# Ledger of designs, part 11: peptides against a protein of PDB entry 3KDP

Target 1, 230 residues: chain A of PDB entry 3KDP
Amino acid sequence: PFLIFIIANIPLPLGTVTILCIDLGTDMVPAISLAYEQAESDIMKRQPRNPKTDKLVNEQLISMAYGQIGMIQALGGFFTYFVILAENGFLPIHLLGLRVNWDDRWINDVEDSYGQQWTYEQRKIVEFTCHTPFFVTIVVVQWADLVICKTRRNSVFQQGMKNKILIFGLFEETALAAFLSYCPGMGVALRMYPLKPTWWFCAFPYSLLIFVYDEVRKLIIRRRPGGWVE

## One batch from the design tools (peptide; made by RFdiffusion4, then SolubleMPNN)

Design b1_p9_2_s1 (from b1_p9_2, 8 letters changed)
Fold by OpenDDE base, seed 4:
Structure b1_p9_2_s1 (fold): chain B 230 residues (1-230), chain A 9 residues (1-9)
Amino acid sequence: as target 1 above (230 residues)
Amino acid sequence: DEILKKLLG
């Protein structure tokens, strides 16, 4: 999110504090919980790895954990960000390069895509309003991400939801998201203004899509071992 | 206030 903020010069989609909440609050417990996930049913039937040659964390796992998952989360967040800003008169194309004027407190006539002028205070309200649903979107997408990352090959329906710590982590991060979204004072303390409950559903199609795509991918892997989708 | 109302309402 911050990289896109810098590269595209768009209004800040996600604040530093919210990033910290993701890294320390929402991601940590679920990530640790994955370490306690039961092995895939087929893994236990495989020969033990050679500890000298076989890395526990291989390139595929690194790519998935740090590349794919992070990118999926970012895309989900940005989707929600662009939707909210579009509903407030700022189309995505108009946001490109707008940061400089957006962040200038002395410019009180920044125009949206429809010619409406926005004061600095109004812009910051909209910006901080975007932080909350971006964060919530990350949490919602993370539900799917965590579930699909339980296994590399097996379907969730095959592996099941046996990791109680993971389940607890999902509830914890959801509760945290709700707390940060609706607790009084979060706008001042964290620059996270409250959002309509309907915005929680904005990420659901995306989360579902990711889930479906991963299940299809895993299905293909099971049907065609050694395929390009592995 | 109007923007907040629009965003929260």
Scores: peptide ipSAE 0.018, ipTM 0.634, DockQ to the pose 0.826
Fold by OpenDDE base, seed 5:
Structure b1_p9_2_s1 (fold): chain B 230 residues (1-230), chain A 9 residues (1-9)
Amino acid sequence: as target 1 above (230 residues)
Amino acid sequence: DEILKKLLG
């Protein structure tokens, strides 16, 4: 998010406070829950791996998979960001290079894509209105990430949702996201303004994409053991 | 609606 912010000079899509809320708030309990996940049912049927060669390949694969998933998460967040700004009159092309004027407190006549002028205060309201949905988008996408992390090879449908701590983690992160989004005073304290409930659904396609992507990956691994996808 | 009110107001 920050790299695109710097390169494209767009209004800040995600604040530092929201990042801290993700790292310290929503992600901790789910991450801990993975430590209690049951072993995959097929472990006893797997052939011994060569510890020297297979570890390196596995680390590279994990790194690539998490890298790809991370990119999809970022795309989901930015999609939400651009949709909100477009609904408020700022088309994506118009946002390029706008940051300098956007962040200037003394410029109160920044024009949107339709020629409407925006005061500094109005611009900051819409900016901070984007931060909360971006955060929520990440949480919704994290649902899929957490679920797919339950297994390396087996489908989630084969493994099931037996880990009660993981289920609790999903509810906890969602409840925390709702609290941070709608609790009175959060706009002042955390610069997280309330969002319309409809924005929760904006991330669903990306969450589904991650889920489908990983299930297809796992299916390929099951059908072609020892392939480059494992 | 509150956001719109703040933006329009």
Scores: peptide ipSAE 0.020, ipTM 0.648, DockQ to the pose 0.187
Fold by OpenDDE base, seed 2:
Structure b1_p9_2_s1 (fold): chain B 230 residues (1-230), chain A 9 residues (1-9)
Amino acid sequence: as target 1 above (230 residues)
Amino acid sequence: DEILKKLLG
C-alpha cells in the first residue's frame, strides 16, 4: 500500500499507525496459530523431519502467503479505498498525482472528479475514513488466509476447523478490528474513523477469491503430486 | 460534519 502511495502520488490509503496495528496486532496471533497448525499437521502425519536437510519453513508456503495471497490482500484493500473515494467524488484516475495538493492544508479548493471543491478538513475526513475500512478489509481477507493455510494439500472441507488456536486467532483479530474501528477516540489516536457496518462486507469477494483460488490449487496438487504448484 | 454523517450514515 505504501509503495503505491509513493509511486502513484495518491492520498494515503493506509496510515502508518494502521500498518503497525496490522503487523503487531492482527498478524502476530495468526502467525502463531499457523505455526501450531503446521507443526500439529506435520507431527501427526509425517515422520520426523531431517533437521540437516529440511528447511524449518517451507519456501512454497512463504511464497503463497506473502506473495500471491499478499497481493490479493493489497488489491482488496485498494478496492475498498477506491470505492470509498469514488463514492465521495474522487475517481481512481483523478487521484493520480493528487497527494501534493491533498496534503497541503493551505489549499482548500481541491476539485473532485465532478468539479466539487474540497477543503483540507473535508479531505482529511475522507482520507481517515479510508484507513479503517482498509484495515478491516485486510482482517476479513486474513480470515480466508488463515483457514486455507491449515493444510498444504487437503481441502478445508477435509481438514475442518480442529485447531483451537487458529479459531481463537480469528476471533481475536476480529475483536481487535471492531475495537479499533468503533472505540471512541480512535479517530484522534489512530486516525481511524468509524465506518458503516456494511463496509465489512466490501472485502468478502476478495476473501472468497482467495479461498477458491487456494482450493483449486490444492485440488491440482492432489491430482498431480510433485507438480510446480505444490 | 455533513461528510462524516454521510460516511457513517
Scores: peptide ipSAE 0.020, ipTM 0.676, DockQ to the pose 0.771
Fold by OpenDDE base, seed 3:
Structure b1_p9_2_s1 (fold): chain B 230 residues (1-230), chain A 9 residues (1-9)
Amino acid sequence: as target 1 above (230 residues)
Amino acid sequence: DEILKKLLG
């Protein structure tokens, strides 16, 4: 998000403090929970790794986690961001290059896509209103991400949801998201203004997409072992 | 803030 902020010169979609809350808050318990996941049913059918050549974290895993899934997650966040700004009069194309004027306190007549003028204070309210749903979008997408990370090859339907720590992690992550979104003072402390409840659903298509994508990928792997999608 | 009220409403 911050990279796009710099490259496209758009209003800041997600604050650095909010990102810190994601990395240290919402992601911690879920990540730890994966250590307690049950072994896949086919684990003994796999060849042992060569400790000299094979790493625990390989390029394929990194590519999946940070590349493919990360891209979908980012798209979900930005989708939410653009929708909110569009609903407030700022179409995506109008946001390009707007940062300079947006962040200038002395400019109180920034026009939106419909010719409405926005004061600095009004603009910052809208900006900070975007941070919360972007954050929540990440959390909602992380639900799917965490679930798909339960297994390398087996479907979630085969593996099941028996890891109570993982389930706890999902609830903790969601509870923290709700806390940060609705606790008084978060607007000042974290630049996260309260979220309209409907925005929680904005990310659901992306979560579903990730889930379906991974299930299809795993299905292909099961049917074609050693394929390029593995 | 009126904007916040509108956004939350």
Scores: peptide ipSAE 0.019, ipTM 0.597, DockQ to the pose 0.708

Design b1_p9_2_s2 (from b1_p9_2, 7 letters changed)
Fold by OpenDDE base, seed 1:
Formats: sequence, C-alpha cells, structure tokens
Structure b1_p9_2_s2 (fold): chain B 230 residues (1-230), chain A 9 residues (1-9)
Amino acid sequence: as target 1 above (230 residues)
Amino acid sequence: DEILEKLLG
C-alpha cells in the first residue's frame, strides 16, 4: 500500500495509525490462532513428526498467507479507497500525481474530476474517511483468510469452526474495527472518521472470492494430489 | 461538516 502511494503519488490511502493497528491488532491474534491450530493438529495426529514436511507446510502456509493473501487484502483496500474517492468526485485517474497539491494546506482550490473545488480541510476529511474503510476492508478480508488458512486440503465445511482461539480472533478484530470506526474522538485522535455500516459490506465480495478460490484450490488438490496447484 | 454529513448520511 505504501509503495503504491509513493509510485502513484496519490492521496494517502492508509494512515500510520491504521497500519499500526493492523500490525499489532489484527495480525497478532490470527498468528497465535494458527500456531495453536497447528499444535492441536500435531497432538491429535499420532504420526511421528517429520520436521521437514511440517516446516515446508508451515513455510508454504506463511508464504501463501503473507504473499497472495496480502496482495488480495491490499487490492481490496485500494478498491474501497478508490470507490470512496470516486463517490466524492475523485476518479482514480485524477488521483494520479495529485498528492503534492492534495497535501498542500495553502492550496484550497484543488479540483475534482467534475471541476468542483476542494479546500484543504475538505480534502483531509475525505482522506481520513478513507482510512477507516481501508482498515475495515482488511479486517473483513482477514475473516476469510483465517478460515481458509485453518486447513490445507480439507474444506472449511469439513474442518468446522472448532478452534475457539480463531473465533476469539475474529471477534477481537471485529470489535477493534468497530471501536476504531465508531468510538467518539477517533477522527481527531487517530485520523479515522466514522464509517457507514454499509462500507463493511464492500469487502465481502473479496472475502467471498478468496473463500471460493481457496475451496476450489483445495478441491483440486483433493482430486489431484501432487498437481501444480499445490 | 457538510462533507462529513454527506459521507456519513
């Protein structure tokens, strides 16, 4: 996300505080939940640990989680960002290179895609309004990510939601997102303005896409063990 | 405030 901000010179889609909340709040509990799930699965499997295969599985899971899933999360966040700005008159093409003028407090006549002039204060309100839904989008996408990462080959429907830590993690992420989105003073303190409840649903298509993709992948793996999809 | 209302409304 930060790289795109630098390369495209767009208004900041995700603030430092939101990044911190993601790193400390949303990523830690999932990581712990996965660690416990692995430990529980290892205890129940009476088969002797093959350290090499277990490490490879973990590395592959981590690589998928932080690589592919991270990219989809970023795409989802940016999608939400562009939608919000477009609804407020700033089309994606117009945002390219706009950062310099956007961040200049002395320029109060920045034009949107429709010729409307925006003051610095107005622009910052819109920018900070984007921070919250970007964060929420990541959380909602993480719901799907956590569920799909629970198993490598088994469907979520087969494995079930038995991990209490995972459920707690989902609840914690949701509670944190709600707190940051709706707690009074968050706009001033954290530059996260309140979010309409409808924006929570903007991420659902991405979550569904990830879920379907992973289920299809797992189905292919089950049908063709050792295939290129593994 | 008007923008915020529009965004939150």
Scores: peptide ipSAE 0.020, ipTM 0.691, DockQ to the pose 0.760; fails the geometry check
Fold by OpenDDE base, seed 5:
Structure b1_p9_2_s2 (fold): chain B 230 residues (1-230), chain A 9 residues (1-9)
Amino acid sequence: as target 1 above (230 residues)
Amino acid sequence: DEILEKLLG
């Protein structure tokens, strides 16, 4: 998010406080829940691997997979960001290079894509309104991430949702997201302004994409054991 | 405040 912010000079899509809420608030319980996940049902049917070669290859593949998932998460967040700004009159192309004027408190006549002028205060309200749904988008995408992390090879449908702690983690992070989004004073304290409930659905396509991506990956692994996708 | 109301409405 920050790299795009710097390169494209767009209004800040995700604040530092929001990042801290992700790292310290929503991610900890789900991460701990994975430690209690049961072994895959096929673990006893797997042939021994070469510990010297397969470990290194596996680490690289895991790194690439998580890297790809992380990129999809970021894309989901930015999609939500651009949609909200577009609904408020700022088309994506108009945001390029706008940061300098956007962040200048002495400029109160910044024009949107339709010629409407925005004061500094108005712009900041819209910006901080974008931070919340960006955060929520990450949480919704994390639902898929957490679910797919339950297994390496088996489909989630095969393994099932036996880990009650994981389920609790999903509810906890969602409840926390709702609290941070709608609790009075969060706009002042955390610069996270309330959002319409409809914005929760903006991330669903990306969550589905991650889920489908991983299920396809796992399907390939099951059909072609020892392949480069594992 | 007006923008916030519009966004929440």
Scores: peptide ipSAE 0.020, ipTM 0.682, DockQ to the pose 0.727
Fold by OpenDDE base, seed 2:
Structure b1_p9_2_s2 (fold): chain B 230 residues (1-230), chain A 9 residues (1-9)
Amino acid sequence: as target 1 above (230 residues)
Amino acid sequence: DEILEKLLG
């Protein structure tokens, strides 16, 4: 998100503090839950650990989680960001290069895509309104990510939700998202303004997309063991 | 206030 902010010179889609909340609050507990899931899965298989194969599998899981899935998470966040701004008169193309004028408090006549002038205060309200749903979108997409990472090859429907730590992580992540989104003072402290409850659903298509994508991937792996998709 | 109301309402 920050890279796109710099490259495209768009209004800040996700604040620094919000990013820290993601890294420390939403990513840490899931990472622990996944570590326990992997350990539990390895114990249940009762096979001698092959350090070479296990390392390769871990690297592949990491690559998928932080690569492909991470890209989809970012896309989901930006989708929500662009939808909110478009609903407020700023089309995506108009946002390109707008950051300089957007962040200048002395410019109170920034025009949107329809010629409406926006004061600095109005622009910042819209910007900070985007921070929260971007964060929430990441959390919702992470639900799918945590569920799919539960197994390497088996479908979620086959493995089920047996990891209590993973389930706890999902609840904790959701509770944190709700707290940051709706607790009084978060707008001032974290630049995260409250959201309409309906915005939680904006990320669902992306969460579903990740889920379907991973299930298809796992299906291919099961049908073609040792393939490049593994 | 109107923008905030639109966003939160």
Scores: peptide ipSAE 0.019, ipTM 0.649, DockQ to the pose 0.766; fails the geometry check
Fold by OpenDDE base, seed 4:
Structure b1_p9_2_s2 (fold): chain B 230 residues (1-230), chain A 9 residues (1-9)
Amino acid sequence: as target 1 above (230 residues)
Amino acid sequence: DEILEKLLG
């Protein structure tokens, strides 16, 4: 999120403190839980053929999985960010390069995509209004990401939810998201304004989409071993 | 408004 903020010069989609909450409070426990996830039923029965190759594959897999999870989370967050800003009159194209004027407190006539002028205070309200939904979206997407990434080939329905630590992590991050979204003072402390309950559902289509795509991918892998989707 | 004042003040 911060990288795109810098590269695209868009209004800040997510605060630094919130990012830390994600990294330390939301992602850490689930990530650790994945390390203790039971191997796929088909993998556990396979004797390690080459320890060096298996280690390399595992390291590459872990790196790829975590990298992909992070990218998917970012995409989900930005989706919600763009939706909220679009609903407030700022279309995605208009946000490009807007940061400089957006963050200038002396400019009180920043125009949205429809020619409406926004004061600095109004802009900051909408910016901070985006932070909470962005965070919540990451959590919601993370539900799916963690579930789908626990296996390479097996469906969630086949592998099951046996990792109690993962399940606990999902509840913890959800509770944290609720706390950060609705606890008084979070607007001041974290620049996260209270979230309308409807925004919790904004990420669900995206989460469902990635879940379905991953299940389809895994289905194809199971039916066609060695395919290009592997 | 109070939150905004604290954040933007």
Scores: peptide ipSAE 0.015, ipTM 0.471, DockQ to the pose 0.084

Design b1_p9_2_s3 (from b1_p9_2, 7 letters changed)
Fold by OpenDDE base, seed 1:
Structure b1_p9_2_s3 (fold): chain B 230 residues (1-230), chain A 9 residues (1-9)
Amino acid sequence: as target 1 above (230 residues)
Amino acid sequence: DKILEKLLG
């Protein structure tokens, strides 16, 4: 997200505080919960890992987590960002290169895509209005990420949802997202303005996409071990 | 990995 901010010179889609809340708040408990996940049903049929040759985190896992899933998460966040700005009169094409003027407090006549002039204060309100939905989008997508990370090969339906700590993690990150989104004063303190409840649903297609994608991937792996999908 | 290469490529 930050790279796109720099390259495209768009208004900041995700603030530093929101990033911090993701990294320290929403990601930690879910990640720890995975340590308590039950082994896959076929674990006794697998060869033991060679500690000298087999990395705990292999390139395939990194590629999947940061390459594929991370890109889908970023796309989900940016989609939400662009939708909000478009609803406020700023079409995506118009945002390109707008950052310099957007962030200048002395320019109070920045025009949107429809010729409406926006003061600095108005622009910042819209910007900060984007931060919360972006954050919530990441949390909603993380639901799917956490669930799919339970297994490498087995379907989630085969593995089940027996890890109570994982369920607690999902609840905790959701509760934190709700707290940050709706607690009075968060707009001033964290530059996270209140989110309309409808924006929670904007991320659901991406969450579903990740889930379906991973289930299909795992299905292919089960049917064709060593295939090009790994 | 090959899918990513195909998508990025």
Scores: peptide ipSAE 0.000, ipTM 0.277, DockQ to the pose 0.015
Fold by OpenDDE base, seed 2:
Structure b1_p9_2_s3 (fold): chain B 230 residues (1-230), chain A 9 residues (1-9)
Amino acid sequence: as target 1 above (230 residues)
Amino acid sequence: DKILEKLLG
């Protein structure tokens, strides 16, 4: 999100504090929970790894976690961001290069895509209105991400939801997201304005997309071991 | 890996 913010010079889609809340608050407990995931049903049928050649965390795993899934996650966040701004009169194309004028408190006549002038205060309200839904979108997408990380090749339907700690992690991150989104004072403290409950559903298609994408990937791996999709 | 190459290419 920050890279796009700089490259496209658009209004800030996700605040620094919200990023920290994701990295330290919502991701840490779930990540620990994965250490307690049960072994895949077929793991005992595999040859032991060669500790001299086989990395525990290989390039393929990194590619999946931070490449493919990360891109879909970012896309989900930006989708929510662009929808909110478009509903408030700022179409995506109009946002390109707008940051300089957007962040200038002395400019109180920034025009939207329809010629309406926006004061600095009004612009910041819209910006901070984007922060919370973007954050919530990330959390909702993380639900799918955590679930798919349970296994390397087995379907979630084969593995099941037996990790109680992972389940607890899902509830914990959701509760934290709700707290940060709706607790009084979060708008001032974290620049996270409250969002309508309906915005929680905006991320669901992307969460589903990640889930389906990974299940298809795992299906291909099961059918073609050693393929390019691993 | 090939999918990643397509995404980054």
Scores: peptide ipSAE 0.000, ipTM 0.273, DockQ to the pose 0.016
Fold by OpenDDE base, seed 5:
Structure b1_p9_2_s3 (fold): chain B 230 residues (1-230), chain A 9 residues (1-9)
Amino acid sequence: as target 1 above (230 residues)
Amino acid sequence: DKILEKLLG
């Protein structure tokens, strides 16, 4: 998010506070829950790893977690961001290079894509209105991310949802997201303005995409071990 | 890795 913010000079899509809420609030319990996940049913049928060459955390795992899934997650957030701004009169192309004028408190006549002028206060309201849905989008996408992390090879449908701590984590992160989004005073304290309930659904296609993508990947791995898809 | 390259490309 920050890289695009710097390169494209767009209004800030995700605040530092919201990032901290993700890293310290919504992600910790779910991550810990994975430590209690049951072993895959086929673990005893697999060849033992070579401890000299095979790391527990390999480049493939990192690539999957931070590369592929991370990119889809970011796309979901930015999609929500652009939709909100477009609904408020700022088309994506108009946002390019707008940051300098957007963040200048002395400019009160910034025009949107339709020629409407926006005061500094109005611009900041819409900006902070984007932060909360972006945050919520990340949480919704994290549902799928957490679920797919239960297994490396087996389908989630084969593994099942027996980890009660993981289920608790999903509810906890969702409840926390709702609390941060709708609790009075959060707009002032955290610059997280309330969002319409409809924005929760904006990320669902991306969550589904992640889930389907990983299930297909795992299916290919099961059918063709040692392939380039691993 | 190849999928990642396609996504980044």
Scores: peptide ipSAE 0.000, ipTM 0.317, DockQ to the pose 0.017
Fold by OpenDDE base, seed 3:
Structure b1_p9_2_s3 (fold): chain B 230 residues (1-230), chain A 9 residues (1-9)
Amino acid sequence: as target 1 above (230 residues)
Amino acid sequence: DKILEKLLG
């Protein structure tokens, strides 16, 4: 989000403090929970890892986490961001290059896509209104991400949801997201204004997409080991 | 995975 903020010169989609809350808050317990996941049924059919050549975290795992899933997650967040701004009169194309004027306190007549003028204060309200739903979108997408990370090859339906710590992590993540979204003072402290409940559903298609994508990928891997999808 | 990595990475 911050990279796109710089490159496209758009209003800041997600604050740094909010990002910190994701990294240290919402992601901590879920990540730890994966250490307690049950072994896949086919684990003994795999060749042992060579500790001299094979890393625990290989490029394939990194690409999956930060590349494929990360990109879908980012798309979900930005989708939410653009929808909110569009609903407030700023179409995506109008946001390009707008940052300079957007962040200038002395400019109080920034026009939206419909010719409405926005004061600095009004613009910042809209900006901070984007942070919360962007954050929540990430959390919702992380539900799917966490679930798909349970296995390398087996379907979630084969593996099941027996890891109680993982389940706890999902609830903790969601509870923390709700707390940060609705607790009084978060607007000032974290630049996260209250979230309309409807925005929780905005990310659901992306969460579903990730889930379906991974299940299909795993299915293909099971049917065609060493195939192009690996 | 390699193709997807190339496309989405």
Scores: peptide ipSAE 0.000, ipTM 0.271, DockQ to the pose 0.016; fails the geometry check

